# Ledger of designs, part 21: peptides against a protein of PDB entry 3T7K

Target 1, 248 residues: chain A of PDB entry 3T7K
Amino acid sequence: KAEKILARFNELPNYDLKAVCTGCFHDGFNEVDIEILNQLGIKIFDNIKETDKLNCIFAPKILRTEKFLKSLSFEPLKFALKPEFIIDLLKQIHSKKDKLSQININLFDYEINGINESIISKTKLPTKVFERANIRCINLVNDIPGGVDTIGSVLKAHGIEKINVLRSKKCTFEDIIPNDVSKQENGGIFKYVLIVTKASQVKKFTKLINDRDKNETILIVEWNWCVESIFHLNVDFTSKKNVLYQKK

## One batch from the design tools (peptide; made by RFdiffusion4, then SolubleMPNN)

Design b1_p10_3_s3 (from b1_p10_3 with T5K E9D)
Fold by OpenDDE base, seed 1:
Structure b1_p10_3_s3 (fold): chain B 248 residues (1-248), chain A 10 residues (1-10)
Amino acid sequence: as target 1 above (248 residues)
Amino acid sequence: SNIDKELPDT
């Protein structure tokens, strides 16, 4: 069926998209439309796997979903597109009226607002955002909204190698892991990095660390600090936004 | 359909 529908076009584009969708296409696609998209070089996957070499995301806007946040870790993310790209493409293909010899849809017309070339260019860097920030090992509280598995998976996609889950009510100083990074001479390395949810946790962890390991560097942030860092593909250590405690 | 939930705005 798809071949017969596409036979009316003299030339077919090859978009070379390996994509996931978030916040759109909840009902999926019918078999004919999947086949059409495949013939145009558009493959849509249900889940993110590193082996699939994903290069595209479809979303209506910037979202705080696991898929959207992880898409910014693609190597590279080539396109972040609105679902209207697929909708308009399929509409043009199914249209009988236009004796169109060619499909005339430009990917650049469907860019997600706020994902610009500056963001896309950073996905071509050889390092991940937290790797560039010298954040390798973090402490994460077990009561974080969204769950430690989901949040941990996003953080790992962006270069955090080790996530230590802290039982906030029962943890001691010995349960807190240091951020094991080689002393690069360039400033901004924190020995202890923690993601917390409550002011009581800030008080607890600052006391534990300062009582046992005096004069060490500490960074305590909320989840929004990580999200903002991902959305910008840059960690701004000069910003106090979403920073709960900092000791240099 | 795994409706991707937005992670909470803290």
Scores: peptide ipSAE 0.463, ipTM 0.910, DockQ to the pose 0.802
Fold by OpenDDE base, seed 2:
Order: sequence, then structure tokens, then C-alpha cells
Structure b1_p10_3_s3 (fold): chain B 248 residues (1-248), chain A 10 residues (1-10)
Amino acid sequence: as target 1 above (248 residues)
Amino acid sequence: SNIDKELPDT
């Protein structure tokens, strides 16, 4: 059926998209439309797997979903597109009235607002955002909204190798792991990096660390600090936004 | 389904 529908076109584009969707297409696609999209070089996956070499995200806007945040870790992310790309494409293909010899849909007309070429270009870098920031090992409180597994998975996608989950009520200094990064000449390395949810946790962890490991560097942030870093594919250590405690 | 929950705004 898809072949018959596409037979009216003399030339078919190859978009070369391996995509996931977030905040759109909740009901998926019918079999015919999937076949059509596949013939146009558009493959849509249900979940993110590294082996699939995903290069595209469909979303109506910038979202704080696991899929959207992880899409910024694709190698590279080629396109971040609005769902209207697929909608308009399928509409044009299914239209019997248009004696169209060619499909005239430009990917660049469907870019998600706020995901510009500057962001896309950073996904071509050989390193991940937190790797570039010298953040390898972090401490994460167990009561984080969204859950430690989801948050941890996003952070790992962006170059954090080790996530230590802290039981905020029971943890001691010995439970806190250092950010084990070799001293590089050109970057401030924080020995202790923590993601917390409450001011009481800031007070607790700063005391524990300062009492046992005096004069060490500490960075305590909220989840929004990580999100902003991901959305910009850059860690701005000059900003105090979403930083709860910093000791250089 | 492509139903994804947004992670909390802190």
C-alpha cells in the first residue's frame, strides 16, 4: 500500500532520520504511515538505545522529558524537529489532489524553537557536557523528584560515569564520594559534587564535608542546574543560578 | 506510546 501511494512521486527524498518522539504522537503511527516514513529514510523508535544511533528528536518544544534531555547527548543530534514535519509530510503524500511530482518539505522549517545550530554543533564534540566540565562522579540524594534511576540515566548519557545515591537521612561523610578527576591545568575541579533537593541537605552535607575534609572544593546544585547545563550543552561555572552552595 | 513525563522543575 505504501509503495502504491508513493509511486506518484518521481523522486523520493532520503531524510536519514533515526528518531524518537516526546510530547507528540502518543498513539504512534499506523502500519502504512510507518512504511511510508521508512521509504523516506525516517525511522521512529519507541525508546532510546545507543545501538540505534539516533540522530533526531520530535517534540513540540523544548521539554524536560527523559527522551528530550537524552536526545541532546546523541552523536550527533542532527535535527530537533516539531511534529508538524511528519504531519505535513504525510498530509502531502496522502493528498490525491496535488499533482505533485516531488515532496517539498524542508526540515529546516520545522526546527524546535531554542535548539539552534550552536546547540546542534556542540553535539558533534567528542566529549559530553559534564565530561567537559570535569564532573565524573556525583552524589545524588535519594529523595530527588523524578527518581534516582531516571535522573541518573540522563546524567550518565551526558558523561557522568558514577552516581552515588545518598540516603539523606542516614548518610555520613564516608557515604559521600569524591569527584575523582585528574587535575587538568585549565579547569576548576570540584572534589565533591552533590545534587540535592532541600536547604537542610545543603546544611548537612556542607557540615559533614567541612568537618572531615577541610578546605576542599564543594559544588552543591539542584536538578535545574543539570537541566540548564544540558539545554545549553555547556556548564557555566560563573553563574550562581541553581547553585545552592559553592566553595572554590 | 510516546507519553513521556516531564521531570520536575526544582
Scores: peptide ipSAE 0.472, ipTM 0.915, DockQ to the pose 0.774
Fold by OpenDDE base, seed 3:
Structure b1_p10_3_s3 (fold): chain B 248 residues (1-248), chain A 10 residues (1-10)
Amino acid sequence: as target 1 above (248 residues)
Amino acid sequence: SNIDKELPDT
């Protein structure tokens, strides 16, 4: 059926998209539309797997979803597109009125606002955002909204190697792991990096660390600090936004 | 599933 529908076109584009969707196409696609998209070099996956070599995301805007945040870790992310690309494409293909010899839809017209060439270019870097920031090991409180597994998975996609989950009410100093990075010449390395949800946790962890390891560097942030770092594919250590405690 | 929950705004 897809072949018959596409037979009216003299030439078909190959978009070469391996994509996931977030915040759009909740009902998925019918079999015919999937076949059409496949013939145009557009493959849509349900979930992110490294083996699929994903290069595209469909979303109406920048979202704080697991899929969107992880898409910024693609190697590279080639395109971040609005769902209207697919909608307009399928609409043109299913249109019986136009004796269209060619599909005239340019994917560059459908870019997600705020995902610019600067962001896309950073996905071509050989390192991940937190790797570049010398953040390898972090401490994460167990009561974080969204869950430690989901948040941890996003952070790992962006170069954090080890996530230590802290039981915020029961943890001691011995439960806190250091950020084990080799001293590179140019970078302020924080020995302790923590993601917390409450001011009481800041007070607790700062006390525990300062009582046992007084002269060490500490960074305590909110989840939003990580999100902003991901959205920009850069860690700005000069910003105090979403930083709850910092000792250099 | 294309349904994905936004992670919290803290």
Scores: peptide ipSAE 0.472, ipTM 0.917, DockQ to the pose 0.719
Fold by OpenDDE base, seed 4:
Structure b1_p10_3_s3 (fold): chain B 248 residues (1-248), chain A 10 residues (1-10)
Amino acid sequence: as target 1 above (248 residues)
Amino acid sequence: SNIDKELPDT
């Protein structure tokens, strides 16, 4: 059926998209439309797997979903597109009225607002955002909204190698892991990096660390600090936004 | 699924 529908076109584009969707196409696609998209070089996956070499995200806007956040870790992210790309594409293909010899849809017309070439260019870097920031090992409180698995998965996608989950009420200093990164000359390395949810946790962890390791550098942030860093593919250590405690 | 929960705004 897809072949018959596409046979009316003299030339078919190859978009070369390996994509996931978030915040759109909740009902998925019918078999015919999936086949049409496949013939146009558009493959949509249900989940993110590194082996699939994903290069595209479909979303109506910048979202704080696991898929969207992870899409910014693609190597590279080639396109971040609005769902209207697929909608308009399928509409043109299914249209009986136009003797369209050619599909006339440009990917660049469907870019997600706020994902510009500067962001896309950073996904071509050989390093991940937290790797560039010298953040390798972090401590994450176990009561984080969204869950440690989801949050941890996003952070790992962006270059954090080790996530230590802290049992906030029961943890001691010995449970806190250092950010084991070799001192690079040009970047402030924090020995202890923590993602917390409550002011009481800030007080607890700052006390535990300062009492046992007084001269060490500490960074305690909210989840939003990570999200903003991901959305910009850059860690701004000059910003105090979403930083709960910092000791240099 | 394409129905993804947004992670919380803290």
Scores: peptide ipSAE 0.470, ipTM 0.916, DockQ to the pose 0.720

Design b1_p10_3_s4 (from b1_p10_3, 5 letters changed)
Fold by OpenDDE base, seed 3:
Parts: C-alpha cells; sequence; structure tokens
Structure b1_p10_3_s4 (fold): chain B 248 residues (1-248), chain A 10 residues (1-10)
C-alpha cells in the first residue's frame, strides 16, 4: 500500500534517521505510515538500544525524559526534531490534490528549540560529558525521585561507570565510594561525588566525610546539576547552580 | 506506548 502512495513522487528523499520519540506519538503509527517512513529512510524505535545506532530524537521541546536525556549520548546525535516533521511529511504524502513531483520537507526547519549545532557537535566527541569532567564513580541516594535505576541508566549513558546507591538513613562513611580517576594533569578531581535530594543529606554526608577524611575534595549536587550538564554536554565547575556543597 | 515520564526537578 505504501509503494502505491509513494509512486506519485518521481524522487524520494532518504533522510537516514534512526529515531526514538518522547513526549509525542504516544499512539504510535499505523502500519502504512511506518512503511512510508521506512521507504524514506526513517526508522522509529520504541526503546533505546546501543546496537541500533540511533541518530535522531523526536520531541516537541527539550524534555527531562529518560529518552531525551539519553539521546544526547548518541554517537553522534545528528538531528533533534519536532514531531511536526513527521506530521507535515505524512500530510504531504497523503495529500491527493497536488501532483507533487518531489517531497519538499527540510529537516532543518524542524529543529528542537535549544538543541543547536554546538550541542550536536559535542555528540561527535570521543568522550562522554561526565568522562570529560573526571566523574567516574558517583554516590546516589536511594530516595531520589524517578528511581535509582532510571537515573543511573541516564548517568551511565553519559560516561559514569559506577553508581553506588546510598541508603540515606542507614549509610555510614564506609558505604561512600571514592571517585577513582587517574590524576589528569589539568583538572581538579573530586574524591567524593554525591547526588542528593535534601539538605539533611548534605549535612549528613559532609559530616561523615569531613570527620573521617578531612582534607579530601567533595562535590554534592542535585539531580538538576546532572540534567543541566547533559543539556549543555558540558560540566561547568564555575557555576554554583544546583551545587549544594563543594570543597576543593 | 508507555508515556515517557519526565524526571522530576526535585
Amino acid sequence: as target 1 above (248 residues)
Amino acid sequence: MKIDKELPDV
């Protein structure tokens, strides 16, 4: 059926998109539209798998979803597009009125606001954002909204190798893992990195660490610090935004 | 499809 619909076009674009959707297309696509999109080189996947070599995300705007945050770890992310790209494309294809010789839809007209070429270019770097920041091992409180598995999965996609889950009420100093990174010549390494949810945890962990390891470097942040770092594909250690405690 | 939930701000 798709071939018969597309036969009215003399030339078909190949968009070469391997995409996931977030915040849009919750009902999916019908079989004919999936076939049409496939003939145009657009493949939509339900879930992110590294083996699929995903290069695109569809979303109405920047979102704090697992899929959106992980899409910024694609190698590279080629396109971050509004769902209107698919809507307008399918609308043009299903339109019976115009003997359109060609599909006239430009990908660049559908870019997600705030995902610019500078962000896209950083997805071509050989390292992940937290790897570049010398953050390899992190401590995460078990009461984090969104859950430790989802948060942990996003952090791992962005180069954090080890996530230690802290039982906030029961944890001791011995439960806190160091950020074990080799001394690179030019970057301040934090020995202890923690993501926490409340001021009482900051007080607890700062006391535990300072009582046992007084001279060590500590970084305690909110989840929003990680999100902002992901959205910019850069860790700004000069910013105090979403930093709850820092000791150099 | 499962609604992809936004991770909370806090």
Scores: peptide ipSAE 0.436, ipTM 0.905, DockQ to the pose 0.798
Fold by OpenDDE base, seed 2:
Parts: structure tokens; C-alpha cells; sequence
Structure b1_p10_3_s4 (fold): chain B 248 residues (1-248), chain A 10 residues (1-10)
């Protein structure tokens, strides 16, 4: 059926998209439309797997979903597109107007607002955002909204190798892991990095660390610090936004 | 498809 629909076009584009969707296409696609998209070099996956070499995200806007945040870790992310690209494409293809010899839809007209070329270019870097920031091992409180598994999975996609989950009420100093990074020339390494949810945790962890490991560097941030770092594919250590405690 | 939930703004 798809072949008969596409046979009216003299030439078919190959978009070379391996995509996931977030905040759109909840009902999926029918079999004919999936086959049409496949013939145009557009493959949509239900879930992110590293083996699939995903290069595209469909979303109506920047979203704080696991899929959207992880899409910024693709190697590279080639395109971040609005769902209207697929809608307009399928609409043009299903149109019975005999006069359409070519599919003329430009991917660049469907870019997600706020995902600019500067962000896309950073996905071509050989390193991940937290790797570039010398953040390898972090401590994450167990009461984080969204859950430690989801949050930890996003952080790992962006170059954090080790997530230590802290039982906020019961943890001691010995439960806190150091950020084990060899001194690289290019910046301040924080020995302790923590993601927390409340001011009482800041007070607890700062006391535990300062009492047992005096004069060490500490970074305590909110989850929003990680999200902003991901959305920009850059860690700004000069910003105090979403930083709850910093000791250099 | 499962609706992707936005992670909380915390």
C-alpha cells in the first residue's frame, strides 16, 4: 500500500532519521504511515537504546522528559524537530493532488525552538557535558522527585559514570563518595558533588563533609542545575543558579 | 505509546 502511494513521486528524499518522540504521537502511527516514513529514511523507535544510534528527537518544544534530556546525548543529535514535520510530510504524501512530482519539506523549517546550531554542534564533541565538567561520580538523594533510576539514567547518558544513592535520613559521611577524577589541567574539580532536594540536606551534608574531610571542595546542586547544564550542553560554574552550596 | 512524563522542576 505504501509503495503505491509513493509511486506518484519521481524522487523520494532520504532524511536519514533515527528518531524517538516525546510529548507527541502518543497514539503512534498506522502501519502504512510507518512504512511510508521508513521508505523516506525516517525510523521511529519507541525507546532509547544506544545500539540504535539515534540521531533525532520529535517534540513540540523543549521538554524535561527523560527522552528529551537523553536526546541531547546522541552522537550526534542531527535534528531536533517539531512533530509538524511528520504531519505535513504525511499530509503531502496522502494528498490526491496529481501535480506533486516531489516532496519539498525542509527539515530546517521544523526545528524545535531553543535547540539551535550551537547546541547541535556540541553533540558532535567526543565528550559528554558532565565529562567535560570533570563530574564523574555524584551523590544523589533517594527522595529526589522523578526517582533515582530515571534521574540517574539521564545523568549517565551525559557522562556521569557513578551514581551513589544517599539515604538522606540515615546516611553518614562514609556513605558519601568522592568525585574520583584525576586532576585535568582545565578547571576546578569538586571532590564532592551532591544533588539534593531541600535545605536540610545541604546543612547535613556540608556538616558531615566539613567535619571529616576539612578544606575539600564541595558542590551541592538542585536537579535543575543538571537540567540547565544538559539543555545548554555546558556546565557554567560561574552561575549560582540552582547551586545550593559551593566550596572551592 | 506511554506518555512521557516531564521530570519535576525541583
Amino acid sequence: as target 1 above (248 residues)
Amino acid sequence: MKIDKELPDV
Scores: peptide ipSAE 0.438, ipTM 0.908, DockQ to the pose 0.823
Fold by OpenDDE base, seed 1:
Structure b1_p10_3_s4 (fold): chain B 248 residues (1-248), chain A 10 residues (1-10)
Amino acid sequence: as target 1 above (248 residues)
Amino acid sequence: MKIDKELPDV
């Protein structure tokens, strides 16, 4: 059925999009529209898998969803597009009135506000954002909103190799893992990196570490520190925003 | 599709 609909166009674009959707298209697409999109080189996946070599996200705006945050780890993210791209594309393709020999839709007209070429260019870097920040191993409290699996999965997508889950009420100093990175002379390397939810956890972990390892560097942040670092694809160690405790 | 939830701003 899609072939008959597309046969009216002399030339079809190949968009080469391997995409996920977030905050849009909750009802999915009908079989004909899926077939149309596939013939235009647009493949929409339900979930993120590394094997799929995803290069696109559809979302109405910047979102704090797992999919949106992980899309900034794509290699590269080629396009971050509003759902209106698909809506307008399908509308043109279903239009009987337009003797249009060609589909006239520019991908750049549908960019998500706040995802600019500066962000896109950083997804072409050979390293991930936390890798560039010398953050390899973190401690994550078990009571993190959103759950340790989801938060951990996002952090791993962005270059954190090891996530140690701390039972905040029961943990001791021995349960806290060091950030095992080679001493580079010129980087703010923190021996202990922790993501916490409460001021009581900051007090607990700072005491545990300082009592047993008094001279070591500590970074304690909230989840928003990670989110802002992901949205900028850069860690700003000069910013105190979302930093709960820092010892250099 | 399952609605993707935004991770909390907390």
Scores: peptide ipSAE 0.436, ipTM 0.905, DockQ to the pose 0.841
Fold by OpenDDE base, seed 4:
Structure b1_p10_3_s4 (fold): chain B 248 residues (1-248), chain A 10 residues (1-10)
Amino acid sequence: as target 1 above (248 residues)
Amino acid sequence: MKIDKELPDV
């Protein structure tokens, strides 16, 4: 059926998109539209898998969804597009009125606001954002909103290798893992990195660490510190925003 | 498709 619809075009673009959707297309696409999109080199996947070599996300804006956050870890993220791209594309293709010999839709007209070329360029780097920040091993409190699995999965996508889940009420100093990174000359490496949700956790962990390992560097942040770092694909260690405790 | 949950801002 799609072939008959597309046969009216003399030339079809190949967009070469392997995409996920977030905050849009909740009902999915009908079989004909999926076939049309596939003929245009647009493949939409339900979930992110590394093996699929995803290069695109569809979203109405920057979102704090697992899919959106993980899309910034694509290698590279080629396009972050508004759903209007697909909507307008399918409208042109289904339009009987226009003797359109060609599909005239430019991907660049549909960029998500706030995902600029500077962000896209950073997805071409051989390293992930937290890898560049020398954050390999983190401690995550078990009571984090959104759940440790989802948050942990996002953090891993961005170069955190090891996530230690802390049982906030029961944990001791021995339960806290160090950020095992070799001292690189040019950056403040924190021996202990923790993501926490409450001021009481800050007090607890700072005490536990300082009582047992007094001379070590500590970074305690909110989840929002990670989100901002992901959205910028850069860790700003000069910012105190979402930093709950820092010892250099 | 399930609506993707936005992760909390906390």
Scores: peptide ipSAE 0.438, ipTM 0.906, DockQ to the pose 0.819

Design b1_p10_4_s1 (from b1_p10_4, 6 letters changed)
Fold by OpenDDE base, seed 3:
Structure b1_p10_4_s1 (fold): chain B 248 residues (1-248), chain A 10 residues (1-10)
Amino acid sequence: as target 1 above (248 residues)
Amino acid sequence: MEGLEPEDAS
């Protein structure tokens, strides 16, 4: 059926998109539209897998969804597009009135606001954002909204190697893992990095660490610190935004 | 504290 619909066009573009959707197309696509998109070099996946070599995301705007945050870890992310790209494309293809010899849809007209060339260029770097920041091992409280598995999966996509889950009410100093990174010459390494949800946890962990390891560097942040770092594909250690405690 | 936004938030 798709072939018959596309036969009216003399030339078909190849967009070369391997994409996921977030905050749009909740009902998916019908079989004919999926076949049409496939013939145009657009393949949409339900979930993110490294083996699929995803290069695109569809979203109405910048979102704090798992898929959106992980899309910024693609190697590279080529395009971040509004859903209107697919809507307008399918509308043009299904239109019986237009004797269009060619599909006239440009990808660059559908870019998500705030995902600029500077962000896209950083996805071509050989390292991930937290790897560049010398953050390899983190401590994560077990009561984090969204769950430790989802949050942990996002952090791992961005270069965190080890996530230690802390039982906030029962944990001791011995349960806190150090951020084992070799002292490279340039940039402060924090020995203890923690993501917490409450001020009471800040007081608890600062006390536990300072009582047992008084001279060590500590970074305690909220989840929004990680989100902002991902959105910029850069960690700004000069900013106090979303930092709950810092000892250099 | 805004956690992760749900995927189905239209």
Scores: peptide ipSAE 0.322, ipTM 0.860, DockQ to the pose 0.781
Fold by OpenDDE base, seed 1:
Structure b1_p10_4_s1 (fold): chain B 248 residues (1-248), chain A 10 residues (1-10)
Amino acid sequence: as target 1 above (248 residues)
Amino acid sequence: MEGLEPEDAS
């Protein structure tokens, strides 16, 4: 069926998209439309796997979904596109009225607002955002909204190697892991990095660390600090936004 | 604190 529909075009584009969708296309696509998209070099995957070499995200806007946050870790993310790209493409292909010898759809007309070339270019860097920030090992409280597995998976996609889950009520100093990074002479390295949900956790962990390791550097942030760092593909250590406690 | 948005949020 797809071949017959596409036979009216003299030339077909190859978009070379390996994509996931978030906040759109919940019902998926029919078999004919999937075949059409495949013939145009557009492959849509249900889940993110590193082996698939994904290069595209479809979303209506910037979202705080697992898929959207992980898409900014693609190597590279080539395109972040609105779902209207697929909608308009399929409409043009199914249209019998236009004697169009060619498909006339420009990917750049469908860019997600706020995902600019500066963000896209950073996905070509050889390092991940938290790797560049010298954050390798973090402590994560077990009561984080979204769950430790999902949050941990997003953080790992962005270069955090080790996630230590803290049981906030029972945790002792010995349960807190250091951020094991080589001291670079000129880099602000925090020995203890923690993601917390409550002010009571800040008070607890600052006391535990300062009582046992008084002279060490501490960074305690909320999840929004991680999200903002991901959206910018940069950690701004000068910003106090979403920082709950900092000791240099 | 806002967590992750659900994947099915339109």
Scores: peptide ipSAE 0.324, ipTM 0.862, DockQ to the pose 0.832
Fold by OpenDDE base, seed 2:
Structure b1_p10_4_s1 (fold): chain B 248 residues (1-248), chain A 10 residues (1-10)
Amino acid sequence: as target 1 above (248 residues)
Amino acid sequence: MEGLEPEDAS
C-alpha cells in the first residue's frame, strides 16, 4: 500500500531521522504511515536506547519530559521538530489533488521554538553538559518529584556518573558522597553537589557538611537548576537562579 | 513543583 501511494512521486527525500516523540502522537501511527515514513528515512522509536543512535525529537514545544530532556544528550541532536512536520508530510503524501512530482517539506520550517542552532551545536561537543561543569558525582534526595530513577537517568544521560540517593530523614554525613573530580586550573569545582526539594534539607545538609568538613565547597540546587542547565546545554555558575545554597 | 512532566502531556 505504501509503495502505491509513494509511486506518484518522482523522487523521495531521505530525511535520515531516528526519532522519539514526546507530548505528541500518543496513539502512534498506522502501519501504512509507518511504512511511508520508513521509506522517507524517518524511523520513530518508542523509547530511547543508545544503540538506536537517535538524532531527532518530535514535540510541540520545549517540554520537561524525560524524553525531551534526554534528547538534548543525543550525539548529536540533529533536529528538534514540531509534530506538524509529520502531519504536513503525510497530508501531502495522501493528497489526491496534488500532481506533486516532489515532496516539498522543509525540516527547518518545523523547528521547536527555543531550540536554536546554538543548542544544537552544543550536542556535537565531545562532552556532556555536567561533565563540562566538573559535576560527576551528585547527591539526590529520595523524595524528589518524578522519582530518583527517572531523574537519575536524565542526569546520567547528561554526564553525571554517580548518583547517590539520600534518605533525607535518616542520612548522616557519611552518607554524602564527594564530587570526585581532579582540580582543573580554570574550573570551579564543588566538592559536594546536592539536589534537594525542601529548605529543611538545605539546613540539614549544610550543617552536616560544615560540621564535619569545614570550609569545603558546597552546591545545593533544586531540580530546575538541572533543567535550565540541560535546556541551555551550559551550566551558568554566575546565576543564583534555582541555587538554594552555594559556598565557594 | 513537578520535577518532570508526564510523557503524555498534550
Scores: peptide ipSAE 0.322, ipTM 0.860, DockQ to the pose 0.784
Fold by OpenDDE base, seed 4:
Structure b1_p10_4_s1 (fold): chain B 248 residues (1-248), chain A 10 residues (1-10)
Amino acid sequence: as target 1 above (248 residues)
Amino acid sequence: MEGLEPEDAS
């Protein structure tokens, strides 16, 4: 069926998109439209797998979904596109109007607002955002909204190797893992990095660390600190936004 | 907004 629909075009583009969708296309696509998209070099996946070499995200805007956050870790993310790209493409293809010689849809017209070439360029770097920030091992409280598995998966996608889950009410100093990073000459290495949800956790962890491991560097942040770092593909250690405690 | 947005968020 798709072949018959596409046969009216003299030339078909190859968009070379391996994509996931978030915040759009909840009902998916019918079999014919999937086949059409496939013939145009657009493959949509239900889930993110590293083996699929995903290079595209469809979303109406910047979202704080797992898929959107992970898409910024693609190697590279080639395109972050609004769903209107697919909608307009399929509309043009299904249009009964006369012999359209070519599909006239430009990917660049459908970029998600706020995902610019600067962000795209950073996804071409050989390192991940937290790797560049010398954050390899973090401590994560178990009561984080969204759950430790999902949050942890996002953080790992962005270069955090080890996530230690802290049981906030029961944890001791011995449960807190250090960020084991070799002293690189360029500053900003924190021995202890923690993601917390409450001010009481800040008080607890700062006390535990300072009482047992004096004069060590500590970074305690909210999840929003991670999100902002991901959205910019850069960690700004000069910003106090979403930083709950910092000891240099 | 705290946490993650659900995947079905429109």
Scores: peptide ipSAE 0.323, ipTM 0.862, DockQ to the pose 0.781

